# Peptides against a protein of PDB entry 2Q3Z, part 61

Target 1, 272 residues: chain A of PDB entry 2Q3Z
Amino acid sequence: YVLTQQGFIYQGSAKFIKNIPWNFGQFEDGILDICLILLDVNPKFLKNAGRDCSRRSSPVYVGRVVSGMVNCNDDQGVLLGRWDNNYGDGVSPMSWIGSVDILRRWKNHGCQRVKYGQCWVFAAVACTVLRCLGIPTRVVTNYNSAHDQNSNLLIEYFRNEFGEIQGDKSEMIWNFHCWVESWMTRPDLQPGYEGWQALDPTPQEKSEGTYCCGPVPVRAIKEGDLSTKYDAPFVFAEVNADVVDWIQQDDGSVHKSINRSLIVGLKISTKS
Target 2, 254 residues: chain A of PDB entry 2Q3Z as posed
Amino acid sequence: YVLTQQGFIYQGSAKFIKNIPWNFGQFQDGILDICLILLDVNPKFLKNAGRDCSRRSSPVYVGRVGSGMVNCNDDQGVLLGRWDNNYGDGVSPMSWIGSVDILRRWKNHGCQRVKYGQCWVFAAVACTVLRCLGIPTRVVTNYNSAHDSNLLIEYFRNSEMIWNFHCWVESWMTRPDLQPGYEGWQALDPTPQEKSEGTYCCGPVPVRAIKEGDLSTKYDAPFVFAEVNADVVDWIQKSINRSLIVGLKISTKS

## One batch from the design tools (peptide; aimed at target 1 Q11)

Design b2_p27_2_s2 (made by RFdiffusion4, then SolubleMPNN; from b2_p27_2, 18 letters changed)
Fold by OpenDDE base, seed 5:
Structure b2_p27_2_s2 (fold): chain B 272 residues (1-272), chain A 27 residues (1-27)
Amino acid sequence: as target 1 above (272 residues)
Amino acid sequence: PKIELYVSLGSDKVKLEGGGLTLPSAP
């Protein structure tokens, strides 16, 4: 989980599982230095360097910082997310084959955000950084059945009586989603929550004012302990899906046509 | 090998892009 530099990232769907080769490259030349730069440009360091540095011995703290810094939202983070298939002014998320090139581009361009990433790219870069910093980490893929309109998130959309989608809202339904799990103790929690911790670097929701997620014990998610820091409710929702299909009638009334809740995805971890 | 996946939303066939499907909006 720390030593493996080459691996596969699982993608596709539950019925059509595929993978891509990925070079994590945490031990390649200069990568550790780049990871340290990442820490040194994080908002907490800029605010109070002494306090930030004093906390870098905590994998909980570092994991949360990395989760926030892998995306460029709210900071000088590594990757800009994009999902609209307009990648002409950058690199298509589907073109990346490793974390090393991404990290080097980021550093070489003065810590300017790299265009573009999606979930597996965010997860893979986070995995590289965390491994580089000595935290055992793996990429996790959670599959949902897109053909059945299943998602790992709450999705609401409106249709007219003819089944046509209404409004200008474009919402993402995840056919799969990737995040990372890191092994660490949790002295900040009750006993028994040591082990794998979920972290999600894909910018989705703000946590304590920053686009970051976790760490949260995988055990807590499994047991439904949603009070556990960090971001247990959000991560819980990533492994469960609720889809609501609303039908708007001519009179303006809205009716729920489909209610699918508590759909559990298929989770697969990368080989490490 | 790259697999292209499609889903049907109503009468529309939508291609899955990357890790997600963008719901079509009304024109």
Scores: peptide ipSAE 0.024, ipTM 0.539, DockQ to the pose 0.063
OpenDDE base, seeds 1, 2, 3, 4: peptide ipSAE 0.021, 0.025, 0.018, 0.019; ipTM 0.543, 0.557, 0.543, 0.527; seeds 2, 3 fail the geometry check

Design b2_p27_2_s3 (made by RFdiffusion4, then SolubleMPNN; from b2_p27_2, 17 letters changed)
Fold by OpenDDE base, seed 3:
Structure b2_p27_2_s3 (fold): chain B 272 residues (1-272), chain A 27 residues (1-27)
Amino acid sequence: as target 1 above (272 residues)
Amino acid sequence: TKRELLVSLGSPKVKLEGGGLFLPSAS
């Protein structure tokens, strides 16, 4: 995990799994210095440098900072996300082949946001930074990944009597989504939640007012313990949400139907 | 998790370009 500079990121769909090669490059010249700059420009450091520095020995604390700082939402973070195929004023997310160029561009332009990223780019950069900081980390791909916006563990569609979707599609399912898992102890939790922790640097939902996610024990997600910090309900929903259709009839009655055609979650984790 | 796979990365599969996209609603 920490030593592998070259790897693959899984993409595509549940039916057509694909991968791309990726250079993580955590040991390339100057990358460690850039990771330290990333820590020194984070909002917690700017608010109270002494308190931030005193907590950098905690992989839980550092992981949460990195998940927030890999995206440029709310701070001077690394990447701006974009999904509308309009990349003419930057670099297409599909053009990146490694994390090193992204991090160097960010630093060399005075910590200005790099245009553009999508989920695998966010995850790959987070993986590089965390590995560089000595935290064992891997990229994870989840197919049919749910984005739950209201923390109810459901993806809800409102439909008329004809089955046509009504209103704005606020909640959606990705064909695939990428995040990272990092190995760490959890002294801030009850015993037994050490090991792999999920962290999501893609700006999807705010956690405690910042676009960040995790760390949350993979074990807690697997066991359905949604009380564990951080962001257990959101990460649980990504891999386990049920799809519900709310069918409204002409009389104003509403029928709840479980949509069995949309199966959320097919997680792929790499061994190395 | 409903379905988990541990994958040993061997030979690269075919690289196809594709971003994360929202699945169409099963209408």
Scores: peptide ipSAE 0.034, ipTM 0.576, DockQ to the pose 0.065
OpenDDE base, seeds 1, 2, 4, 5: peptide ipSAE 0.033, 0.033, 0.028, 0.029; ipTM 0.673, 0.616, 0.644, 0.664; seeds 2, 5 fail the geometry check

Design b2_p27_2_s4 (made by RFdiffusion4, then SolubleMPNN; from b2_p27_2, 18 letters changed)
Fold by OpenDDE base, seed 5:
Structure b2_p27_2_s4 (fold): chain B 272 residues (1-272), chain A 27 residues (1-27)
Amino acid sequence: as target 1 above (272 residues)
Amino acid sequence: VERKLEVSLGSDKVKLEGGGLYLPSAP
């Protein structure tokens, strides 16, 4: 989880799992320097360099900074997300084969955002950076599945009569989604929450005003402790949510399109 | 919740071009 430079990122679906080879390359020439630049251009450093540097010994702090800086939302972060298949002015997210090229492009263009990323690209770059900084990290892929699991959270989508999704699409449902888990102690929490911590660098929701997510103990998610910082309810929903599809009629009435719920919960980590 | 499964290098029959965005079936 620290030393492996070559690996696989899992994609596809729960029924049709595939992987892509990925070069994390955390030990390649210049990558450590780029990771340090990433820390030195983060908003917290720019606001108060002394305070930021004093906190870099904390993997909790660094993990949260990296989660925010891998995306370019709100800062000089690495990647711009795009999902509309219009990639002509950049690189298609599907064409990347490693983190090294992305990080080098970012640095070589004066820390200008790289076009474009999607969830596995964000996760893979975050994994590279965290490993480079000495934090054991793995990429995690979660799939939608029909496995019967207990969930108490709902992800709701509304459709018109033509099947078009209406309203705020901020609660995205993924056939698969990627994030990272990092191994760290949690001195900021009660005892027992050390170990794997979930971090999500894909810009989905703001946490404390920044597009970042985590770290949150995987144990807290498994045990349903949603009061645990950071962002436990959001991460819980990513791994344990029922999907409800609603149809809104012209008269404003709402009904479920199907009497079926999809459960999010099949998770697999990267392998070397 | 965590699974370790055999992985295929073949084509993805379900993955959407949008990088994993799930679109529920049309009503």
Scores: peptide ipSAE 0.025, ipTM 0.520, DockQ to the pose 0.063
OpenDDE base, seeds 1, 2, 3, 4: peptide ipSAE 0.024, 0.025, 0.024, 0.019; ipTM 0.550, 0.553, 0.606, 0.553; seeds 1, 2, 3 fail the geometry check

Design b2_p27_3 (made by RFdiffusion4; failed a check: the pose's geometry)
Pose (drawn by RFdiffusion4):
Structure b2_p27_3 (pose): chain A 254 residues (1-148, 151-160, 170-248, 256-272), chain P 27 residues (1-27)
Amino acid sequence: as target 2 above (254 residues)
Amino acid sequence: SHTEVLVAHPSLDERVWGFKELDSSSV
């Protein structure tokens, strides 16, 4: 989770899982410096640099800023999202085989966002950043499935959608800032919309808090709970509707 | 007939519910 520089990102569908190899490259030349730069341009550093550097004692703080800076609403984030099959301004999300070239591109262009990312690209870059800084991190994929004239599927078909698959990262740490027992894997979601409140979204939120439905636990627990849970009910006339099943075959490299 | 999504938290009131295909990389 710290030292291995290549891994797998799972894509495709719940029935046909694709394993896409990936070069996280966290110890390649210039990557650590780029990661320290990423911290020094984060909005919290601009607001109070002395405090920001002091808070870097915490993997909760750093994980939040690190993952949060990958797809930042501010112009200084690493990647820009796009899902319309129109990637001519820059580079397709399906083209990248690693995080390194994106990070280098980002540094070289005044810390401007690189076009373009999709959920697995953001997650892959977040893994590189956090692994470089020493926070044990893994990329995870969740699969969702539809069964087909449903209003539910129409509403979605025609960025908090429910997708065929969605990726995020999990990082390992204690949580002295929370009630006891929430140490371990924390979910961090670097996909774009920081929207409800706060400098960043989403996470870190303990995976256990998600499983337990303890959605008051910081940070951004409802957003991660929503990626692996959806409750759908019909009233034809009360009935459970399985036109949408969310939270299937959640996967990571062994 | 009526289909409703039961929202688990107010922060999700603006969420887009449904299913959308997403492209993937070549193996």

Design b2_p27_3_s1 (made by RFdiffusion4, then SolubleMPNN; from b2_p27_3, 18 letters changed)
Fold by OpenDDE base, seed 5:
Structure b2_p27_3_s1 (fold): chain B 272 residues (1-272), chain A 27 residues (1-27)
Amino acid sequence: as target 1 above (272 residues)
Amino acid sequence: KKTEVIIKDPSLENFIFGYRDAPSASL
């Protein structure tokens, strides 16, 4: 989880699992220096360098910083996300084969955001950075991954009696989503939450005002402890959100459709 | 826990499912 530089990232769907080879390259020349630059341009460092540096001994702190800095949404982060198939002014997310080129491009262009990333690219870059910093990390793929935007642990959509979708619903289930899990102790929590912690660098929802996510103990998610920092409800929803398909009648009455079942949250962790 | 999703029409999968490796909703 620290030493392996070559691996695979799982993609596709629950019914058709595929993978791509990926060069994490955490020990390639200059990559560690780039990871340190990433820390030195983070908003917390810019606000108070001494305080930021004093906290870099905490993998909890560093993990949270990295999750925010791998995306460029609030800062001088590494990657700009794009999902609309318009990649002509950059590199298609599907074209990347490793983290090294991305990180080098970012640094060589004055920490300008690299175009473009999607979830597995964000996760893979985060994995590289965290490994460089000595934090055991793996990429995780979750099939049928829910994106809960309103923190109600539900994915809801409405249809009329004719099957027509009502309203503009943005909540959805992704065929797959990728994030990382990092191994660390959690001295900031009650005993027993050491181990794998979920971190999500894809800019999906804000946490404490920044597009970052985690770390949250995988154990907390498994046990349903949604009070556990950071971002337990969101990560829980990704793997366990309830989906409600509402049928609305002309009289305004609604009832749940219950004809076909899908399983949300099939998680696969890399072993490399 | 694993959550089961219940839908009426399989054709609605295109609505409820986005695809990361294809054109999908932007964040």
Scores: peptide ipSAE 0.031, ipTM 0.618, DockQ to the pose 0.104
OpenDDE base, seeds 1, 2, 3, 4: peptide ipSAE 0.031, 0.038, 0.026, 0.028; ipTM 0.578, 0.588, 0.578, 0.554; seeds 1, 2, 3, 4 fail the geometry check

Design b2_p27_3_s2 (made by RFdiffusion4, then SolubleMPNN; from b2_p27_3, 20 letters changed)
Fold by OpenDDE base, seed 5:
Structure b2_p27_3_s2 (fold): chain B 272 residues (1-272), chain A 27 residues (1-27)
Amino acid sequence: as target 1 above (272 residues)
Amino acid sequence: KKIEVVIKDERLKDFIFGYREAPSAEV
């Protein structure tokens, strides 16, 4: 989790898992220096350098800073996210093959945001930085199935009386999201929440005013302890969905029968 | 019977699915 520089990022679907080769390169020349620059340009350092430096011994603190600084939202962070397939003024997220080039570009251009990233790029860069800083980290891919003809991210399908899906299987869309998990103790929580902590550097929602996410104990997510800092409700929502059972009447009207919360995603990590 | 699965947090819609893959024959 720290020593491996070459690896794979999982992509594709739950039923057809793909991977891409990725150079994490946390021990390549100059990468440690870039990671230290990343810490030295973070908003907390700029606000109070002494306080920031005194907290860098905490993986919890550093993990939260890194999750915010890997994206360029609200700060001089590394990557600009883009999802609209308009990458002509930068590099397509699909073109990256490693974190080293991204980090070097960021530094060499005066800590200007690199164009562009998506979830696996954010996760991979975060993984490199965290490993470089001595925090055991892995990339995690969560696979989701969706039936989304209307681009509404709803999974809608009909089952027959035998529970079989009646819709065209081609209408199902397989999606994924990537984040990282880091191994750390949680002295700021009750005992038992040490171990893997989820961190998400993709700029989805603000946490305490910054686009960052975590660390949150993977155990807390599994047990449904949504009061656990940081951002447990958000991470819980990334891996869970609400299932609504609909009953169709003879007149064609549809009404809700039961609401159930289900874990919909399949989680795969770079290392087991 | 119609089944609908909804992402719990609507805020994730723009970001959670960074990539879409063709469906598998196994659904």
Scores: peptide ipSAE 0.027, ipTM 0.503, DockQ to the pose 0.224
OpenDDE base, seeds 1, 2, 3, 4: peptide ipSAE 0.023, 0.018, 0.021, 0.048; ipTM 0.521, 0.531, 0.523, 0.485; seed 4 fails the geometry check

Design b2_p27_3_s3 (made by RFdiffusion4, then SolubleMPNN; from b2_p27_3, 19 letters changed)
Fold by OpenDDE base, seed 2:
Structure b2_p27_3_s3 (fold): chain B 272 residues (1-272), chain A 27 residues (1-27)
Amino acid sequence: as target 1 above (272 residues)
Amino acid sequence: RKTEVVLKDERLKDFIFGWREAPSAEV
């Protein structure tokens, strides 16, 4: 989990699992320096360098910082997310095959945001950074993950006659979502929550004013302990949504069809 | 056809709202 520089990121759907080869490259030349720069340009460091540095011994703190800094939201973070298929002024998220090029581009352009990322790109870069900083980390793919940007906790989309999603993809069930899990102790929590912690660097929702997510114990998510910091309710929601299909008839009547519990997405982690 | 995705536990709404509305804190 720390030493492996090459791996696979799982993509696609639960029915059609795809993978892409990915070079994490945490030990490539200059990558550690870039990861340290990432820490040194984080808002907490800029606000109070001494306090930030004093907390860098905590993988909980560092994980949360990295989750926020892998995206460029609210800070000088690494990646700009884009999902509208308009990538002409940057690099398509699908074109990336490793974290190293992304990190080098970011640093070499004065910590300017790299265009563009999507969930697996964010996750992979976070994985590289966390591994580089000595935190055992893996990329996790969950299929049929939900992302809700509004306050209603409802994701609504229309399907055509072929079952294809119509409309804005901003609030939808994604075919898959990627985040990272990092191994750490949780001295800030009750005993038993050590181990894998979910972190999500994809900018989805603000946590404590920053687009970041986690760390939250995977165990807490599994057990439904939503009081556990950080961001347990959000991570829980990503993996625990029910799908309600509504059929609108020609008469304008709306009928609730089959409650399909989104089956607990097939969680696939990178085999390090 | 409209598909709605809802949280399995309605109690999550309060938690998520609280999380989303949380003031900026030094983490």
Scores: peptide ipSAE 0.058, ipTM 0.443, DockQ to the pose 0.131
OpenDDE base, seeds 1, 3, 4, 5: peptide ipSAE 0.028, 0.019, 0.032, 0.039; ipTM 0.467, 0.493, 0.539, 0.477; seeds 1, 3 fail the geometry check

Design b2_p27_3_s4 (made by RFdiffusion4, then SolubleMPNN; from b2_p27_3, 20 letters changed)
Fold by OpenDDE base, seed 1:
Structure b2_p27_3_s4 (fold): chain B 272 residues (1-272), chain A 27 residues (1-27)
Amino acid sequence: as target 1 above (272 residues)
Amino acid sequence: KKTVVVIKDPALKDFIFGYRDRPSAEV
């Protein structure tokens, strides 16, 4: 997971799994230097360089920093996310074929955010950076499938009588999500949570004030330990939740939509 | 234990899912 520079990223849907070839290129010329620059421009370094550097021996710390720095939301991060198919002022997320070009563009333009990324692009760049820093890492794709509602976690959407999603929400059907898993020990947790840790560089919700996610032990997610840092409930929702659409009636009552329940849980890791 | 997550913001929704299409308005 450190040595392989070319691989495949899985996309599409549970029913129609697709993949794209991807050049991670963690050992290509200049990439290590770019990864070090990424660390040196992170908010924690800018706030207290000595403290940040002293913590870089921790894969937990570094992983969390990288997850935040791959997106540009709170910092001089690498990628700007966009999902509205308006990519005319940048590069379509679907056009990327590797992390190297993205990282080089970022660095060569004075650490200006690269336009644009989506989940697999964020994940792939994070994977490159983490591998470059010596942390075994793989890209993970999770698919949603229509299935029974048997999860401990329900993701609920509320609709009005016309099927319109209530509130200011993204009105999208979602098919897959990508993040990374990194191998590390977890001395900050109880024994048994070493191994693969989920990290998500796609900007979603702020974790401790920054758009980042994880690391959280894959084992904790599998076992439903939602108290485990970091961000276990959100990662659990990604991999082991049911998506339920509710219809809100005029009287305030709710009932399940006729729409199919979606099960989240088909996970595929990158292959070389 | 049942945990209910109501997705209120687009960012959190994007966290869970990749883009595919617009949900049907059919009830």
Scores: peptide ipSAE 0.028, ipTM 0.587, DockQ to the pose 0.113
OpenDDE base, seeds 2, 3, 4, 5: peptide ipSAE 0.020, 0.018, 0.021, 0.184; ipTM 0.581, 0.521, 0.586, 0.643; seeds 2, 5 fail the geometry check

Design b2_p27_4 (made by RFdiffusion4)
Pose (drawn by RFdiffusion4):
Structure b2_p27_4 (pose): chain A 254 residues (1-148, 151-160, 170-248, 256-272), chain P 27 residues (1-27)
Amino acid sequence: as target 2 above (254 residues)
Amino acid sequence: EQSAESKSFDFEEKPPPAAAGQVLQAS
């Protein structure tokens, strides 16, 4: 979770899982410096640099800023999202085989966002950043499935959608800032929309808080709960509707 | 989401720099 520089990102579908190899490259030349630069351009550093550097004692603070800076609403984030099959301005999300070239591109262009990312690209870069800084991190994929004239599927077909698959990262740490018993894996989601409140979204939120439905636990628990849960009911006339099943075959490299 | 095809690539492992992890030693 710290030292291995290559891994797998799972894609495809719940029935046909693809394992895409990936070069996280966290100890490649210039990557650590780029990661320290990423921290020093974060908006909290601009607001209060002395406090920002002091807070870097916390993997909760750093995990939040690190993952949060990958797809940042501010112009200094690492990647720009796009899902319209129109990636001519830059580079397709399906082309990358690693996080390194994106990080280097980002540094060289005045810390401007690199075009383009999709959920697994953001998660892959977040893994590289956090592994470089020493926070044990893994990329995770969740699969969702549809069964087909449903209004539900029409509403979605035609960025908090429910996708065929969605990726995020999990990082390992204690949570002295929370009630006891929430140490361990924390979910961090670097995909774009920081929207409700706060400098960043989404996480870190304890995986246990998600499983337990304890959605008042910081940070951004409802956003992560929504990626692995959806409750759909029909009233033809009360009935459970399985036209959409969310939270299947959640996967990570062994 | 778009799914990518599996690809091979050249891999070279690098050891951790001496400064790795020191950012979390802040007071």

Design b2_p27_4_s1 (made by RFdiffusion4, then SolubleMPNN; from b2_p27_4, 13 letters changed)
Fold by OpenDDE base, seed 4:
Formats: sequence, structure tokens, C-alpha cells
Structure b2_p27_4_s1 (fold): chain B 272 residues (1-272), chain A 27 residues (1-27)
Amino acid sequence: as target 1 above (272 residues)
Amino acid sequence: MLTAEPKSFEFVEHPPPPDAGKILEAK
């Protein structure tokens, strides 16, 4: 998990799982320096360098910083996300074959955001950075992954009387979503939450004012302990949310229906 | 303490090729 530079990222759908080869390249020349630059341009460092540096011995702290810095939403982060198939002013997310080129482009252009990423690109870059910093990390793919915006553990669709989805589909289910799991102790939590921690660098929801997610113990997610730091309800919902249809009738009444045909978190794939 | 009943997951490892992330159509 630290030493492997070549790997695969799983994609596709729960029924038709695919993968792509990926060069993580955490030991390639200059990559460590770029990862250190990433830490040195993070908002916490810019606010108080001494305090930030003093906390870099904590994989919990570093993991959270990296999850925020891999995306560019609130900072000088690495990647700009885009999902609308309009990539003409950048690089298509589907064209990347490794993290090294992305990180080098970011650094070489004065820490300007690289266009463009999607979930597996974010996850892969985060994996590279975390591995480079000595944190055992793997990319994880969740099929039928939910994006819960209100932390109610539901994906809610508003439908008209004909079953047609109304509104902007603020909440969604991805065919697949990628994040990372990092191995670390959790001295900040109760005993037993050491091990794999989920971190999500894809900018989906803000955590404590920043587009970052985790670390949260995978055990906590598996056991349904949503009180654990960080972002347990969100990560839990990614893999466990129920789908609810709010059917609006012509009379203004709303009927709640549990959509059992859409199952969130059908399969989770990761490298062993 | 906020708790929820987790669903069971099947952890699967799988082979090639690539696909872009997309929103599933709600059924």
C-alpha cells in the first residue's frame, strides 16, 4: 500500500465492473517535493505555519489536509472537478493514466488547478500523496454510491404524479464513486477504531467549511457508529443511504415512497 | 450517539475497462 506504484482503479457499474491501469508514482523524482509543497500551500499552513507543521506528525491531520488540497475548491488545490463532458479547455478526466503528470502540471504551473478531474482522479492523486507521505493508502470504489446533501441518510427524489423527477436532482447516486482508505491509528477516538480510514477528496460536501472528507474509521461505517470523526454520516450515506421518492400530487399532497429498486452501496471494490 | 443499521456490502475486486462517473437514473 505504500510501496506499490502501479495499480488499478475500478470503475464501471455494479453489474459491469471495469478497471483502468494507474501509475501512482509516489516514488518518482520530485513527487515527494510536490507533496510537501501541497502541504505548504494549504490554508492551515498559510494561517499558522508553526501550528500546521507541528501537526504533520498526525496521519489524521495530514489525511484531512490532503483530502481538502487534492481538490481546488477552497484553496490552491490540485484538481478542478468537471462532469459535463466539456473538457476542451483542459484534459479530459478519462485521459489521465497516472498521478505523476497531474502533480507535476500543478506544481509547474505555480500550483494552479489542473483541469480536469473526476472521482477516481481525485482519489488516485490523494492516494499518491498519502503514500508519498508514508501513509498506507488504497483507492476504493463504491458502486451505486450516494451523495447525501443533508446527512439524513436518504437520497431523496421529488417526483410528479407520473413519476418524473422534478427539480435539479441535488442528491444523486453515482454509478460508481472512488475515494481512498488510509491505514492509521486513531488516538483521537475510542479504542478499536484504528485501521482503515475513509477519506474522500472529491468535492461533494463541505466539512467544517472546507471541501474535505474524513478520516472516518471504516469500522465505524460498518458498525453504524455515526458519532465518530470525521464526516461519518456522509460516508455512511455513500454506502448505506436509502432512496426515497417524494411523489407530488396535483392537489399539493406529497406521498413518501421508499424506492427499493435503487440500492445504494451494492459493491465496494478495492485492491487487497 | 448517532447510530444507524448498516447494510451488508459485497466487497468485490474486478478487471478492465474505464468508464466515466455518471448519475444513475432514479427508478
Scores: peptide ipSAE 0.030, ipTM 0.548, DockQ to the pose 0.021
OpenDDE base, seeds 1, 2, 3, 5: peptide ipSAE 0.019, 0.019, 0.023, 0.022; ipTM 0.483, 0.529, 0.537, 0.513; seeds 2, 3, 5 fail the geometry check

Design b2_p27_4_s2 (made by RFdiffusion4, then SolubleMPNN; from b2_p27_4, 13 letters changed)
Fold by OpenDDE base, seed 3:
Structure b2_p27_4_s2 (fold): chain B 272 residues (1-272), chain A 27 residues (1-27)
Amino acid sequence: as target 1 above (272 residues)
Amino acid sequence: ALTAEPKSFEFVEYPPPPDAGKILEAK
């Protein structure tokens, strides 16, 4: 989880699981320096360098910073996400084979955002950075992964009386989604929440005003303790959300229907 | 304080080729 530089990332769908080889390369030349630059350009450092540096001994603090800085939203972060299949002005997310080239490009171009990433790219780069900083980290793939926008643990669709979806589809379910889990103590929480912590660097929802997610204890998610910081409801929903159809009738009445055809959550953790 | 009943997590290891992340079509 720290020493392994090569691994696999799981992709595809729950019915057709796929994987790709990935070079994390956390010990390649210059990568540690780039990771330190990443910390030195984060918004918290720019606001108060002394305070930021004093907190870098905390894997909780560093993990949250890295989650925010791997994406370029709100800051000078590493990757710009794109999902519309228009990658002509950059590199297709599917073309990357490792984290090293991405990090080097970011640094060599004056910490300008690298085009482009998707979930597994964000997760893989975060994994590299965290490993480089001495935090045991692994990539996680979740099939049928939900994106809950209002923290109600539901994916909601509004339908007319004929079952046709109405309005903008803001909430979604991914065929797969990737994030990372990092091993750390949680002195900021009650006892028992040490161990694997989920972190999601893909920009999906803002946490305390920044596109970041976690760390949240995997145990808290497994036990349904959603009061535990950070972002427990969102991470819980990724793996446990229910799909609900709100069916509007002509008389203005609304009926709630549970969509049992869409089952959220099939989590795969890597050994390497 | 939000609480919920968690679903069981399933672990599967399987080695096939990569596809981009997509929104599920069956909505």
Scores: peptide ipSAE 0.019, ipTM 0.502, DockQ to the pose 0.021; fails the geometry check
OpenDDE base, seeds 1, 2, 4, 5: peptide ipSAE 0.016, 0.009, 0.017, 0.008; ipTM 0.502, 0.464, 0.509, 0.425; seeds 1, 2, 4, 5 fail the geometry check

